# Ledger of designs, part 77: peptides against a protein of PDB entry 1EBD

Target 1, 138 residues: chain A of PDB entry 1EBD
Amino acid sequence: KASYEGKVAAEAIAGHPSAVDYVAIPAVVFSDPECASVGYFEQQAKDEGIDVIAAKFPFAANGRALALNDTDGFLKLVVRKEDGVIIGAQIIGPNASDMIAELGLAIEAGMTAEDIALTIHAHPTLGEIAMEAAEVAL

## One batch from the design tools (peptide; made by RFdiffusion4, then SolubleMPNN)

Design b2_p21_5_s1 (from b2_p21_5, 9 letters changed)
Fold by OpenDDE base, seed 1:
Structure b2_p21_5_s1 (fold): chain B 138 residues (1-138), chain A 21 residues (1-21)
Amino acid sequence: as target 1 above (138 residues)
Amino acid sequence: MLPVRDEEKIEEAKEKIRELI
């Protein structure tokens, strides 16, 4: 039920009747640390009058990041409060350029923070940080 | 059809990321 409402909401957020406006065009900066974004920034959502939760989780608390000795940065989910749908994500940290694809898929599918929180990630992985940030949004 | 990468939206997003670090 939530995924269908999220799909309709993603289509509404895209604001234009073009047959394939992807809501989730990824932007990547291959810096150290890597930076990636997809969908809404928190301030952009607020400026458009969307009530959001910004759920942030640090790589310093991720088991794989600790094992790699690369713990700088965070993942941020931008979650719409009305329905829990993920409308944006930002990653600053290890493997951000590849990890943003999971979140791009979640946004395009109209997934909720609950959908990600209930998705089992392999342990230990950097990808678990998406699950941890989703749990913060609940 | 693969999305036409809206180069303008990508550059705006990159600038916003730079402001976060």
Scores: peptide ipSAE 0.038, ipTM 0.597, DockQ to the pose 0.034
Fold by OpenDDE base, seed 4:
Structure b2_p21_5_s1 (fold): chain B 138 residues (1-138), chain A 21 residues (1-21)
Amino acid sequence: as target 1 above (138 residues)
Amino acid sequence: MLPVRDEEKIEEAKEKIRELI
């Protein structure tokens, strides 16, 4: 029921072609650390009057990042407070350029932070940081 | 509808990312 309502809400936000295109198109900077974004930035959502939770989790707390000795940066989820739907994500850190695709899929599907938090991620992986950030948003 | 790639929006998003670093 919630997933259906989230999809309809995502489609309603998507009611402007310009908003759909903005939400769905990833931006990547192949720097060190890598940077990636998809969907809304926290401030952009606020400026548009969307009440959001910005859930941030650091790579310094990720087991794979620690094992790689590459712990700079964080993942940020931008979650709509009304229904828990993910509307944006930013990653600064290892493998950000590839990891953004999971979050892009989640946004396009109208998934919630709960959907990501309940998704089993392999251990230890960098991708677990998405689950950890989603848990912060609950 | 599948999004149309907008290079201007991508560049704006990259600029916003650079502001977070």
Scores: peptide ipSAE 0.245, ipTM 0.735, DockQ to the pose 0.035
Fold by OpenDDE base, seed 5:
Structure b2_p21_5_s1 (fold): chain B 138 residues (1-138), chain A 21 residues (1-21)
Amino acid sequence: as target 1 above (138 residues)
Amino acid sequence: MLPVRDEEKIEEAKEKIRELI
């Protein structure tokens, strides 16, 4: 079911070239901490009249971030409330510049928070934070 | 249509990220 709703969402995104550009193009700032974004910010979605859930999970609760002693920041998912489709993501923290690629793929494919929550991530990894944020959105 | 790298949109997104720090 999610795959069909995701395909419709990806097709709807593909039908709006201006929305496709914001959804598919990652923005990265190589600061300390690193910052990355893909798709909608929470406020952009609200300004467009999209009812969203902003699911936030801190690196301070991630086992790999704790082991690295690098726990600053968070991951935020912007999830469309109607169908659970991920329409945006922001990461501030360790490896944000590389971790944004998984979420860019998820958004382009029209995946839901449930699809990410059900995806097995290796333990302990920084990537688990995407799964944890997806669980917050359920 | 393949997403064309829009440098202006990327810079706007970077500015928004900087506001979250």
Scores: peptide ipSAE 0.271, ipTM 0.749, DockQ to the pose 0.034
Fold by OpenDDE base, seed 2:
Structure b2_p21_5_s1 (fold): chain B 138 residues (1-138), chain A 21 residues (1-21)
Amino acid sequence: as target 1 above (138 residues)
Amino acid sequence: MLPVRDEEKIEEAKEKIRELI
């Protein structure tokens, strides 16, 4: 049910019944720090007339990033304000190339910021930053 | 000879990504 609703939401956002749904295709730059994106950028969503919340959480506030001494960057969630559905995510920081997969799954499934905020992440992990950013979006 | 990473171009790319995000 949720996956079907997520696909319908992604198809509705894409606005064209015949376009390959690129919303869940990740883009990764293997720099130091790594950069990754999936779905909408905040400005892209605004340019398409989507009312969004951009929730940002820094790696400098993450316990695992502190323990690794790798605290540069942040995670950003782009959340549709009407229903709380995650429509985009961007990460600059340690392990961004792998961390983007959770958020790609969330977007493809049509999950909300609440769904991510209520998901238990292991402590201490870099992945907790997704939960923290989702809490900011509530 | 490993290609000298143009650290300046990498930093400029990071700035552009930070501006887009």
Scores: peptide ipSAE 0.092, ipTM 0.599, DockQ to the pose 0.019

Design b2_p21_5_s2 (from b2_p21_5, 9 letters changed)
Fold by OpenDDE base, seed 5:
Structure b2_p21_5_s2 (fold): chain B 138 residues (1-138), chain A 21 residues (1-21)
Amino acid sequence: as target 1 above (138 residues)
Amino acid sequence: MLPVRDPAKVAEALARIRELI
């Protein structure tokens, strides 16, 4: 709690676009597969001069997606290289419309890829894909 | 007050998602 408040406050003082200025508005398309996004796209961050890591993990490698026989798509994290902070996420795949909420919370809290990678997700779940994508960003 | 969701930013995000499909 206090560490997250300190990160957000430091970014606001530094004149960086704080996550508070509408970065974490989710957008959802209820297609098949579902599509969801929150925060920066990779290209948007690059166009703004932000050096980013785009960490991508496929649903085809997720144990729950395999068990559901619904393995189309991926999760992508957009991570700022300077400090490892998650600034965006995109999901195309099963339950994307609901799963984007965790990542919206992570962005609003100023969480890092390490913070997500170290968060225990229940096994097997679709939500583990966020943890797996965060591990790719380390 | 929750910030009024900017419908223009939501529309832009949806447009970019469509380019990823």
Scores: peptide ipSAE 0.025, ipTM 0.547, DockQ to the pose 0.032
Fold by OpenDDE base, seed 2:
Structure b2_p21_5_s2 (fold): chain B 138 residues (1-138), chain A 21 residues (1-21)
Amino acid sequence: as target 1 above (138 residues)
Amino acid sequence: MLPVRDPAKVAEALARIRELI
């Protein structure tokens, strides 16, 4: 947040058109387990009248999380039901602080759950949880 | 949100995220 707001301010001072998009700004808590969020929460989307699919995949079902013996938590995708566009993501689990970057990119690019589901992730990785959650949203 | 160094604020932020998910 603060770094992004500082960049927008610098671009505005330089005479470039720039806007603060709060939807694509990640929030991270470096706890055990780590927590990360970008875009809409499911309830925020519902309160705004957006019909959403909330797709959830647990770390306990991921081969890399099992190999690390760190299986607490889940990834949640918030997908707009009308067009399949990803509008939010939340992660509680190992490496959540870094994993949120892929989902932030997907939201900024206007990607669908299908785009992520069709993206091959390396095996075994924690990143496969994003692919698996996207498959749940189809 | 910036990295929270205070354990009590970390726990509060974690609880808030868990309520919103």
Scores: peptide ipSAE 0.023, ipTM 0.506, DockQ to the pose 0.027
Fold by OpenDDE base, seed 1:
Structure b2_p21_5_s2 (fold): chain B 138 residues (1-138), chain A 21 residues (1-21)
Amino acid sequence: as target 1 above (138 residues)
Amino acid sequence: MLPVRDPAKVAEALARIRELI
């Protein structure tokens, strides 16, 4: 947030077109397990009248998480049903603080669950769970 | 602060997080 707002302010002072988009501002808690969120929560989207799919995949089914013996938690995608666009994501588990950046990028780009499902993730990786959660949303 | 890798504390934390998400 603060770094992004500082960049937008610097670009505005320099006369470049720039805007602060708050849709993909990540929130991170460096707990054990780590927690990260970007965009809409499922209930927040519902409260705003957005019809959503909450696609959830557990780290207990991720090959890298199993190899690390760190299988607590899940990834959740919040997908708008009308067009399949990802509007939010939450991660609880290993490396959630770094993995949220992919989902922040997807939301900023207006990507669909299909776009992530069709993106090849390296096997075995923790990030592969984003692809698995996207497949659940299809 | 949660005890590092205490299964009961991890389960409690995950339960609380599941109520928030």
Scores: peptide ipSAE 0.022, ipTM 0.511, DockQ to the pose 0.020
Fold by OpenDDE base, seed 4:
Parts: C-alpha cells; sequence; structure tokens
Structure b2_p21_5_s2 (fold): chain B 138 residues (1-138), chain A 21 residues (1-21)
C-alpha cells in the first residue's frame, strides 16, 4: 500500500496519469511459519452478511512442502457463494509472504475459485496449494 | 467495499492471523 501510493504520488508530480485503485491490502507476518492475509476473513464476511465458502487445504498434503519437510499450516480461500468470486485468502506456512501475491492478484482481478482451479501450477511447487484450495471451493 | 481498502484494517488483519497459529 504505502509504496504503491508513493509511486502514484511521484507519477502525479511527474504529470503522468496515475490513480490508487486497489481492492485489498496484503498483511504479512514474517514469523516461522510465515503468515499472510489479503481480503476478507471468513468471520468478517459472515458478519457483513456475505454467504461464503471457506476452502482450506493443508501444506501436509502439498508435494513440495513434503519434499522440503516444511508441512506446517494451510491455505484458506474465502469465496463468495453467489458467484464463486474470491474475496479473501489466508496462508500460514512456507513462503506465505510471497504466495499471497497470487491471491491478491486474483481478488483485484475479480477471479473465481474456478479460474484458479483451472490454472495449471508448476509441479511440484508450494503454489499448487492455491489450486488445491480452489478445487475444494467448487 | 472490501474492508482491507482501509490501511487501519491491516493491523486488525495481522492480529487475526496471529490468532490462527
Amino acid sequence: as target 1 above (138 residues)
Amino acid sequence: MLPVRDPAKVAEALARIRELI
């Protein structure tokens, strides 16, 4: 957020057309395991009256996480049930700080769980957990 | 509007994440 707003301000000073247009701000904790979030939490969506599917997939079932012997945690997608649109995601586990960017992009683009489930992820990668969690949401 | 458009919601999100571990 702050870095992006700083770029928009610099571009505006330089006379370039630029606007701050974002749906979600990512939040990261560089702990062990790493923690990341973007968009809605499941309970937050429910408190606002949004009917959601919470799709959770564990790193203990991810082939790359197993190969690394780093299988703690999970990915959770928060999917709006009406249209399958991803409105939030949480990751606790290996490389969560970088992996949250794919889900941030999906939310900003208005993508569905089906869009991620039908996107081929390289095998074996930690990123496949986003595809697996999206398949759980279908 | 998504609640995480507000910078103040980042601190709340970080607190909620810490409750999940």
Scores: peptide ipSAE 0.023, ipTM 0.581, DockQ to the pose 0.083

Design b2_p21_5_s3 (from b2_p21_5, 9 letters changed)
Fold by OpenDDE base, seed 1:
Structure b2_p21_5_s3 (fold): chain B 138 residues (1-138), chain A 21 residues (1-21)
Amino acid sequence: as target 1 above (138 residues)
Amino acid sequence: MLPERDEEKIKEAKKKIAELI
């Protein structure tokens, strides 16, 4: 948020048309396990009348998380059911603070769960959990 | 809009990668 607002302000001062657009602002808590969120929560989408699929995959089923002995938590995708577009994501678990960036990019780009499911993730990585959660949404 | 993806080719590539790494 603050860095993006600073960029928009700098562009405005430079005489470029710029608007603050808050499509995918990440929120991170550096706890153990880490918590990260971007876009809609499932309940928030429902409260706004958006029909959503909440696709959840646990770190307990991720090969890298098992190898690290850090298997607490999950990734959740909030997917708009009409078109499969990802509108939110939440991660509780290892490396959530960094992993949320992929999902922030996906939301900003208007990507679908299929787009992530068809993206090749390296094996074994924590990042594979995004692909696995996207496959649950299909 | 992303270009059309060959889903079957991608699935095969994922399997091969998972076997090698």
Scores: peptide ipSAE 0.015, ipTM 0.390, DockQ to the pose 0.063
Fold by OpenDDE base, seed 5:
Structure b2_p21_5_s3 (fold): chain B 138 residues (1-138), chain A 21 residues (1-21)
Amino acid sequence: as target 1 above (138 residues)
Amino acid sequence: MLPERDEEKIKEAKKKIAELI
C-alpha cells in the first residue's frame, strides 16, 4: 500500500497523471498459515448490492500442497455474476503472500473467471488452485 | 473474456498436457 501510494505521488510530481486504485491493493498477514486478500470480500460486495459468486477451493485438494505436506486453508474468488469478472480474492494457506499477485493482476486487467480457468498453470504447483477456484465459478 | 484469444487452441493445449501427467 504505502509503496504504491508513493509511486502514484512520484508519477504525479513528474507530470504523469496517475490514480490510486484501492480495489487492487493487496493486504497480507505473514502468519502460519499466511493470509492474503485483494479487492472485494464476498460480504462487502453483497453490502454494495453486487450479485456475486463465491468460488472456494481447498489446498487439501491441491497436488503441490499435498507433496509439501502443507494443506491447511483455501483460495476464494469473488466473481461478479452479471459478467463473470473477478472483483476480489482471498487466500489462507501456503505461499498466500506471493500467490495474491496473480489475482491482483487479474482484477486490474478486468479478467473473468473463464480467463483464469483457461490459463494453463504448471503441474504440480500451488498456483493451480487459482485455476481450480475459477473452474468452480463457471 | 480477453479479446482475440483462441479458445480452441488453448483447450487443445490443456488436453495434451493432461495426457502427459
Scores: peptide ipSAE 0.017, ipTM 0.459, DockQ to the pose 0.066
Fold by OpenDDE base, seed 3:
Structure b2_p21_5_s3 (fold): chain B 138 residues (1-138), chain A 21 residues (1-21)
Amino acid sequence: as target 1 above (138 residues)
Amino acid sequence: MLPERDEEKIKEAKKKIAELI
């Protein structure tokens, strides 16, 4: 947040029009397990009258998480039902702080759950959990 | 879907990968 707002302010001072879009601003807590979020929470979308699918997949079903013996938590996608567009994501679990960047990119680009589901992720990786959660949203 | 993507080719690639796991 602060670094992005600082960039927009610097661009404006330099005479370049810039806009702050808060939709894809990540929030990270470096706890054990790590917590990360970008875009809408499921309840925030509902409170704004957006009809959403909350697609959740557990790290306990991820092959890399099993191999690391670190299977606590889940990934959640918040998907708009009308068009399948990803509007939010939350991760609690291993590498959540880095993995949130893929989902931030997907939200900023206006990608659908189908776009993530059809993206080939390397096996075995923690990143496969994004693909698995996207498949739950189809 | 993104305009330049071959969705059917991607679906077939995913199916082949899933059969190898």
Scores: peptide ipSAE 0.019, ipTM 0.457, DockQ to the pose 0.063
Fold by OpenDDE base, seed 4:
Structure b2_p21_5_s3 (fold): chain B 138 residues (1-138), chain A 21 residues (1-21)
Amino acid sequence: as target 1 above (138 residues)
Amino acid sequence: MLPERDEEKIKEAKKKIAELI
């Protein structure tokens, strides 16, 4: 957030039109487990009248998380029902701070849950949980 | 040897989630 706002401010001072889209700005807490979020929370989308699917997948079902003995938490995708577009994501679990970047990119690019579900993730990785949650959203 | 996916556990997890939607 602050670094991106600083960049936008510098671009504005330089006479370049720029805007801050707060929907694509990640929030991260470097706790154990880590917490990360980008875009809408499920309740925020509902409060705005957006009909959403909240697709959740647990790290306890992820092969890499099992191998690391770090299986606490989940990934949640917030998917707009009308078109399958990802409008938010939350991760509580291992490597959430880095994994949120894929989902931030997906939201910024207007990608669908299908786009993520059809993307080949390296095996075995924690990142496969994004694909698994996207499959739940279909 | 790479860790294998616990496909049964994954399938059970997917089923439980689908029951909540």
Scores: peptide ipSAE 0.012, ipTM 0.318, DockQ to the pose 0.023; fails the geometry check

Design b2_p21_5_s4 (from b2_p21_5, 10 letters changed)
Fold by OpenDDE base, seed 2:
Structure b2_p21_5_s4 (fold): chain B 138 residues (1-138), chain A 21 residues (1-21)
Amino acid sequence: as target 1 above (138 residues)
Amino acid sequence: MLPKRDPEKVKKALEEIRKLI
């Protein structure tokens, strides 16, 4: 957040019109387990009148999380129901702070749950949980 | 040996975050 706001301010001072878009700004808490979020929370989308699908997949069902003995938490996708576009993501679990970057990219690119579900993730990885949560949203 | 996570503390933290997410 602060680094991005500083960059936008510097660009504006340099004569480039820039706006701070908070939708694609990740928020991370380096707790145990880690917590990360980008884009809409499900309730925020509902409060704005967006019809959403909230898809959850648990780390307890992820092969890499099992192998690491770190299975606490889940990934949640917030998907706009009209067109399947991913508008938010939240992660509680191992490596959430780094894993949120893939979903931030997906939101910025206007990707759908189908795009993520059809993306091959390496096996076994924690990243497969994004694919699995996207499949739940279909 | 790293201390094992207290499962009750983890559960409580996840429950609080699940109300927000």
Scores: peptide ipSAE 0.018, ipTM 0.471, DockQ to the pose 0.020
Fold by OpenDDE base, seed 5:
Structure b2_p21_5_s4 (fold): chain B 138 residues (1-138), chain A 21 residues (1-21)
Amino acid sequence: as target 1 above (138 residues)
Amino acid sequence: MLPKRDPEKVKKALEEIRKLI
């Protein structure tokens, strides 16, 4: 039930054009697994003619997710290819509702995938998945 | 007690969401 509600909510979020004023506004669905998004979806960026890298990292490869036995889902970064700036992020998985805040800050500040990849994340944490996804974008 | 997540249902739901994002 919750996973279906998460799908319908993700469809609604993905179909809303992010007006420039809404790029850094997080959208959260408290489903199982949780869903969170901020900024551009990959398809929205492509439809606007932005050349993007979609970097994905699975929770199944995250040490904290393994220790919690909660490894469903992934983090996705949408990175502008011209300059490496993060323009969107999506999380499906454990603690997605709180983890989206770091990426909302990164997007609002105009940070690159390199800035996140070079940021020290505590080990083992779920938050390391942002660093790992940023490394995939390099 | 929350019902135990069915791995196959979770996988299918993630595949459906993955098409959108």
Scores: peptide ipSAE 0.018, ipTM 0.448, DockQ to the pose 0.023
Fold by OpenDDE base, seed 4:
Order: C-alpha cells, then structure tokens, then sequence
Structure b2_p21_5_s4 (fold): chain B 138 residues (1-138), chain A 21 residues (1-21)
C-alpha cells in the first residue's frame, strides 16, 4: 500500500518542465534568534486532517549550542504518523537559516524521521539537533 | 498536499514563525 502512494507522489512531480513544483518552500527570518520553516506547521497539518507527531528538541540540550553559549530555541519536526514521513520542520535558534536546508531536502525526498535518526551527523554540531528531534519522533 | 512554491505561502509561513517567538 505505501509503495503505491509513493508512485502517485512521483507522478505529480512530472508536471511541466517550466515549474519545478517543490513540495516545500523554506521561509527564513534572519533575526536573533534566527527562525526558519519548511513544509507544514503542526497546526496546519491538523487543520488539513493529517495525523502528525510534533517532535521538539531544544538547543539547550545540543552540545554545539552549549559550546557556543547560544542555546535559545528549538527544532520541531512535523511527522506524519501513518508512515513516519517528515512533512514539515521549524527551527528557532542558531544557524536555523542554513540548517533548514537539510530538512527541506528530507521533505522533498520523502524521507522519514527514521532516515534522519539513522543518518550520522558530525559531533559536536548544531545539525545533530535534527537527528535528536527525529529520534523523539520514533 | 504539501505547500507548493507560492510567495503567499512563504508570507504566511513567516507570519506563523512570528507567532512561535
């Protein structure tokens, strides 16, 4: 069943060589702390009737953020409960503007929280927070 | 359906981010 729904999503990608229909658009605010979002917000997914897990991990628990003394904020993954597919992410915190690109790629590729959780992140990095939030979603 | 490439959706996302601060 899951293999057939992935094929319908791939056929929707075949629409016209002049509009790359990106599944997700990143939005960034270069504030202090930085803010970034891609895909669904948790409430937006709920309002559309998508059953989601909202996995949140704080920068205060990230080793690199602690070493930088920049621990404000969090990463939130919005994960579809049916199949574990990442459908959105929000970051408030250090380097959110760059870190959102990994999650944008994950959403565009149809990756799961498990795919991110099993991806080796360099230690210590801010990027490890994506792995930690993905582990919370499992 | 995931958010399509639309400037109005980007604007809306920025507004939603501002509510998280």
Amino acid sequence: as target 1 above (138 residues)
Amino acid sequence: MLPKRDPEKVKKALEEIRKLI
Scores: peptide ipSAE 0.020, ipTM 0.575, DockQ to the pose 0.093
Fold by OpenDDE base, seed 3:
Structure b2_p21_5_s4 (fold): chain B 138 residues (1-138), chain A 21 residues (1-21)
Amino acid sequence: as target 1 above (138 residues)
Amino acid sequence: MLPKRDPEKVKKALEEIRKLI
């Protein structure tokens, strides 16, 4: 948050138009398990009157998480029902702090759950959980 | 294989985050 706001302020002072998008700013908690979020929570979207699908996939079903013996938690996608656009994501589990960056990019680019579901992820990886959660949203 | 977490600490963390997600 603060670094992004500082960049926008510096660009504005330099005479370059810039905007702050608060939706795609990640939040990370380096707990055990790790927690990460970007964009809308499901309840925030509902409180704003956005009709959403909450697609959830557990690390207990991920091949890499099983091989690491670290299967606690899940990934959740918040998908707008009207057009399938990803508007939020939350991760609790292994490597959540780094994995949130892919989903932040997807939200900034206006990607759909279909775009993520059709993206080939390497096997076996923790990253496959994003693809699996996107398939649940279809 | 990663070190295993305390199951009770994991449960508590998941319960707190489920209030937001």
Scores: peptide ipSAE 0.020, ipTM 0.504, DockQ to the pose 0.020

Design b2_p21_6_s1 (from b2_p21_6, 8 letters changed)
Fold by OpenDDE base, seed 2:
Structure b2_p21_6_s1 (fold): chain B 138 residues (1-138), chain A 21 residues (1-21)
Amino acid sequence: as target 1 above (138 residues)
Amino acid sequence: MVEPASEEERAAALAKIKALL
């Protein structure tokens, strides 16, 4: 948050067009398991009257998480039902603090769950859970 | 030496976090 707001302010002072979108700002908690969020929470989207699909995939079903014996948690995608656009993501689990960056990029770019589902992820990786959660949203 | 959280403490922390997401 503060670093992003600082960049936007610096760009504005430099005469470059910039905007602060708080939906695109990730939040991370470096707990065990780690927690990360970007964009809308499911309830927040519902409270704003957005019809959403909350697609959830557990780390207990991820091949890399099983191989690491670190299977606690899940990834959740918040997908706008009208057009399949990803508007939020939450991760509890291994590497959540780094994995949120892919989903932050997807939200910033206006990507759909289909775009993520059709993206080949390396096997076996923790990152495959984003693809699996996107497939649940289809 | 910080003792690692017990399995019960870890499970309780995880449950609290899961309730927020």
Scores: peptide ipSAE 0.025, ipTM 0.502, DockQ to the pose 0.018
Fold by OpenDDE base, seed 4:
Structure b2_p21_6_s1 (fold): chain B 138 residues (1-138), chain A 21 residues (1-21)
Amino acid sequence: as target 1 above (138 residues)
Amino acid sequence: MVEPASEEERAAALAKIKALL
């Protein structure tokens, strides 16, 4: 948050218009398991009158998580039903703090669940869980 | 410099995410 606001302020002072989009600002908790979130939670979207699909995929079904013996938690995508655009994501599990960056990029770029589902992820990786959750949203 | 989230921001995020369990 503060660093992003500081960057926007510096760009504005330099004569480059920039906007603070709080939807694309990640929140990370370095717990065991790690927790990360970006954009809308499912209930926040519903409270604003957005019709959403909540697509959830468990780390217990991820090949890399199984190989690491670290299968606690899940990834959740919050997808706007009208156009398939990703508006939020939550991760509880291994490497959540780093993996949230892909989903932050997807939200900031206005990408769909289909865009993520059709993106080839390296096998076997924890990152494949984003693709698997996107496929659930289709 | 990227400052880490405050303890309060982290606690609030953790509470929201844990409600999804």
Scores: peptide ipSAE 0.025, ipTM 0.499, DockQ to the pose 0.031
Fold by OpenDDE base, seed 5:
Structure b2_p21_6_s1 (fold): chain B 138 residues (1-138), chain A 21 residues (1-21)
Amino acid sequence: as target 1 above (138 residues)
Amino acid sequence: MVEPASEEERAAALAKIKALL
């Protein structure tokens, strides 16, 4: 957040008007398990009148999480039903603080659940859980 | 140096995220 606001301010001072967009600003809690969020929560989208799919996949079903013996939690995608665009994501689990960056990129780029589901992730990785949650949204 | 969030602030943030999931 602060680093991004500093970049936007520097760009504006340099004569490049930039808006601070907070839609893709990640929030992280370095707990055990870690928690991360970017974009909309499911309830926030509903409160704004957005019809959404909340797609969840558990770390207990992820091959890398099993190999690490760290299987608590899940990934949730918040997907707009009209067009399949990912508008939010939440992770509770191993490496959530780093894994949220992929989903922040997807939201900022206006990617769909199909785009993530069709993206090949390395096997076995924790990152595959994003692909698996995207498949649940289809 | 950004002061680390208090344990209470971290717990409140965690509780808020968990309540929205």
Scores: peptide ipSAE 0.027, ipTM 0.523, DockQ to the pose 0.025
Fold by OpenDDE base, seed 1:
Structure b2_p21_6_s1 (fold): chain B 138 residues (1-138), chain A 21 residues (1-21)
Amino acid sequence: as target 1 above (138 residues)
Amino acid sequence: MVEPASEEERAAALAKIKALL
């Protein structure tokens, strides 16, 4: 947030057209396990009348998390049912603070769960859990 | 040397964080 607002302000002062978009601001807690969120929580979407799928995949089923002996937590995608667009994501688990950036990009780009499910993730990686959660949403 | 959190402490922390999401 603050760094992005600072960049937009600097670009505006430099005479470049720039706008602050707040759609996908990540929130991170550097705990053990790490916690990260971007976009809508499932309940927030429901409270706004958005019909959503909450697709959840556990790190206990992720090959890299198993190899690291760090299998606590999950990834959750909040997917709008009408069009399959990802509107939120939450991660509890290893590398959640960095992995949330992929999902922030997906939300800002208006990507679907299908777009992520069809994106090849390297095996075995922690990031592969985003693909697995997207497949759950299909 | 900070001792690693016990499995019980990790499980309690995880349960607390999961309840916030």
Scores: peptide ipSAE 0.022, ipTM 0.477, DockQ to the pose 0.018

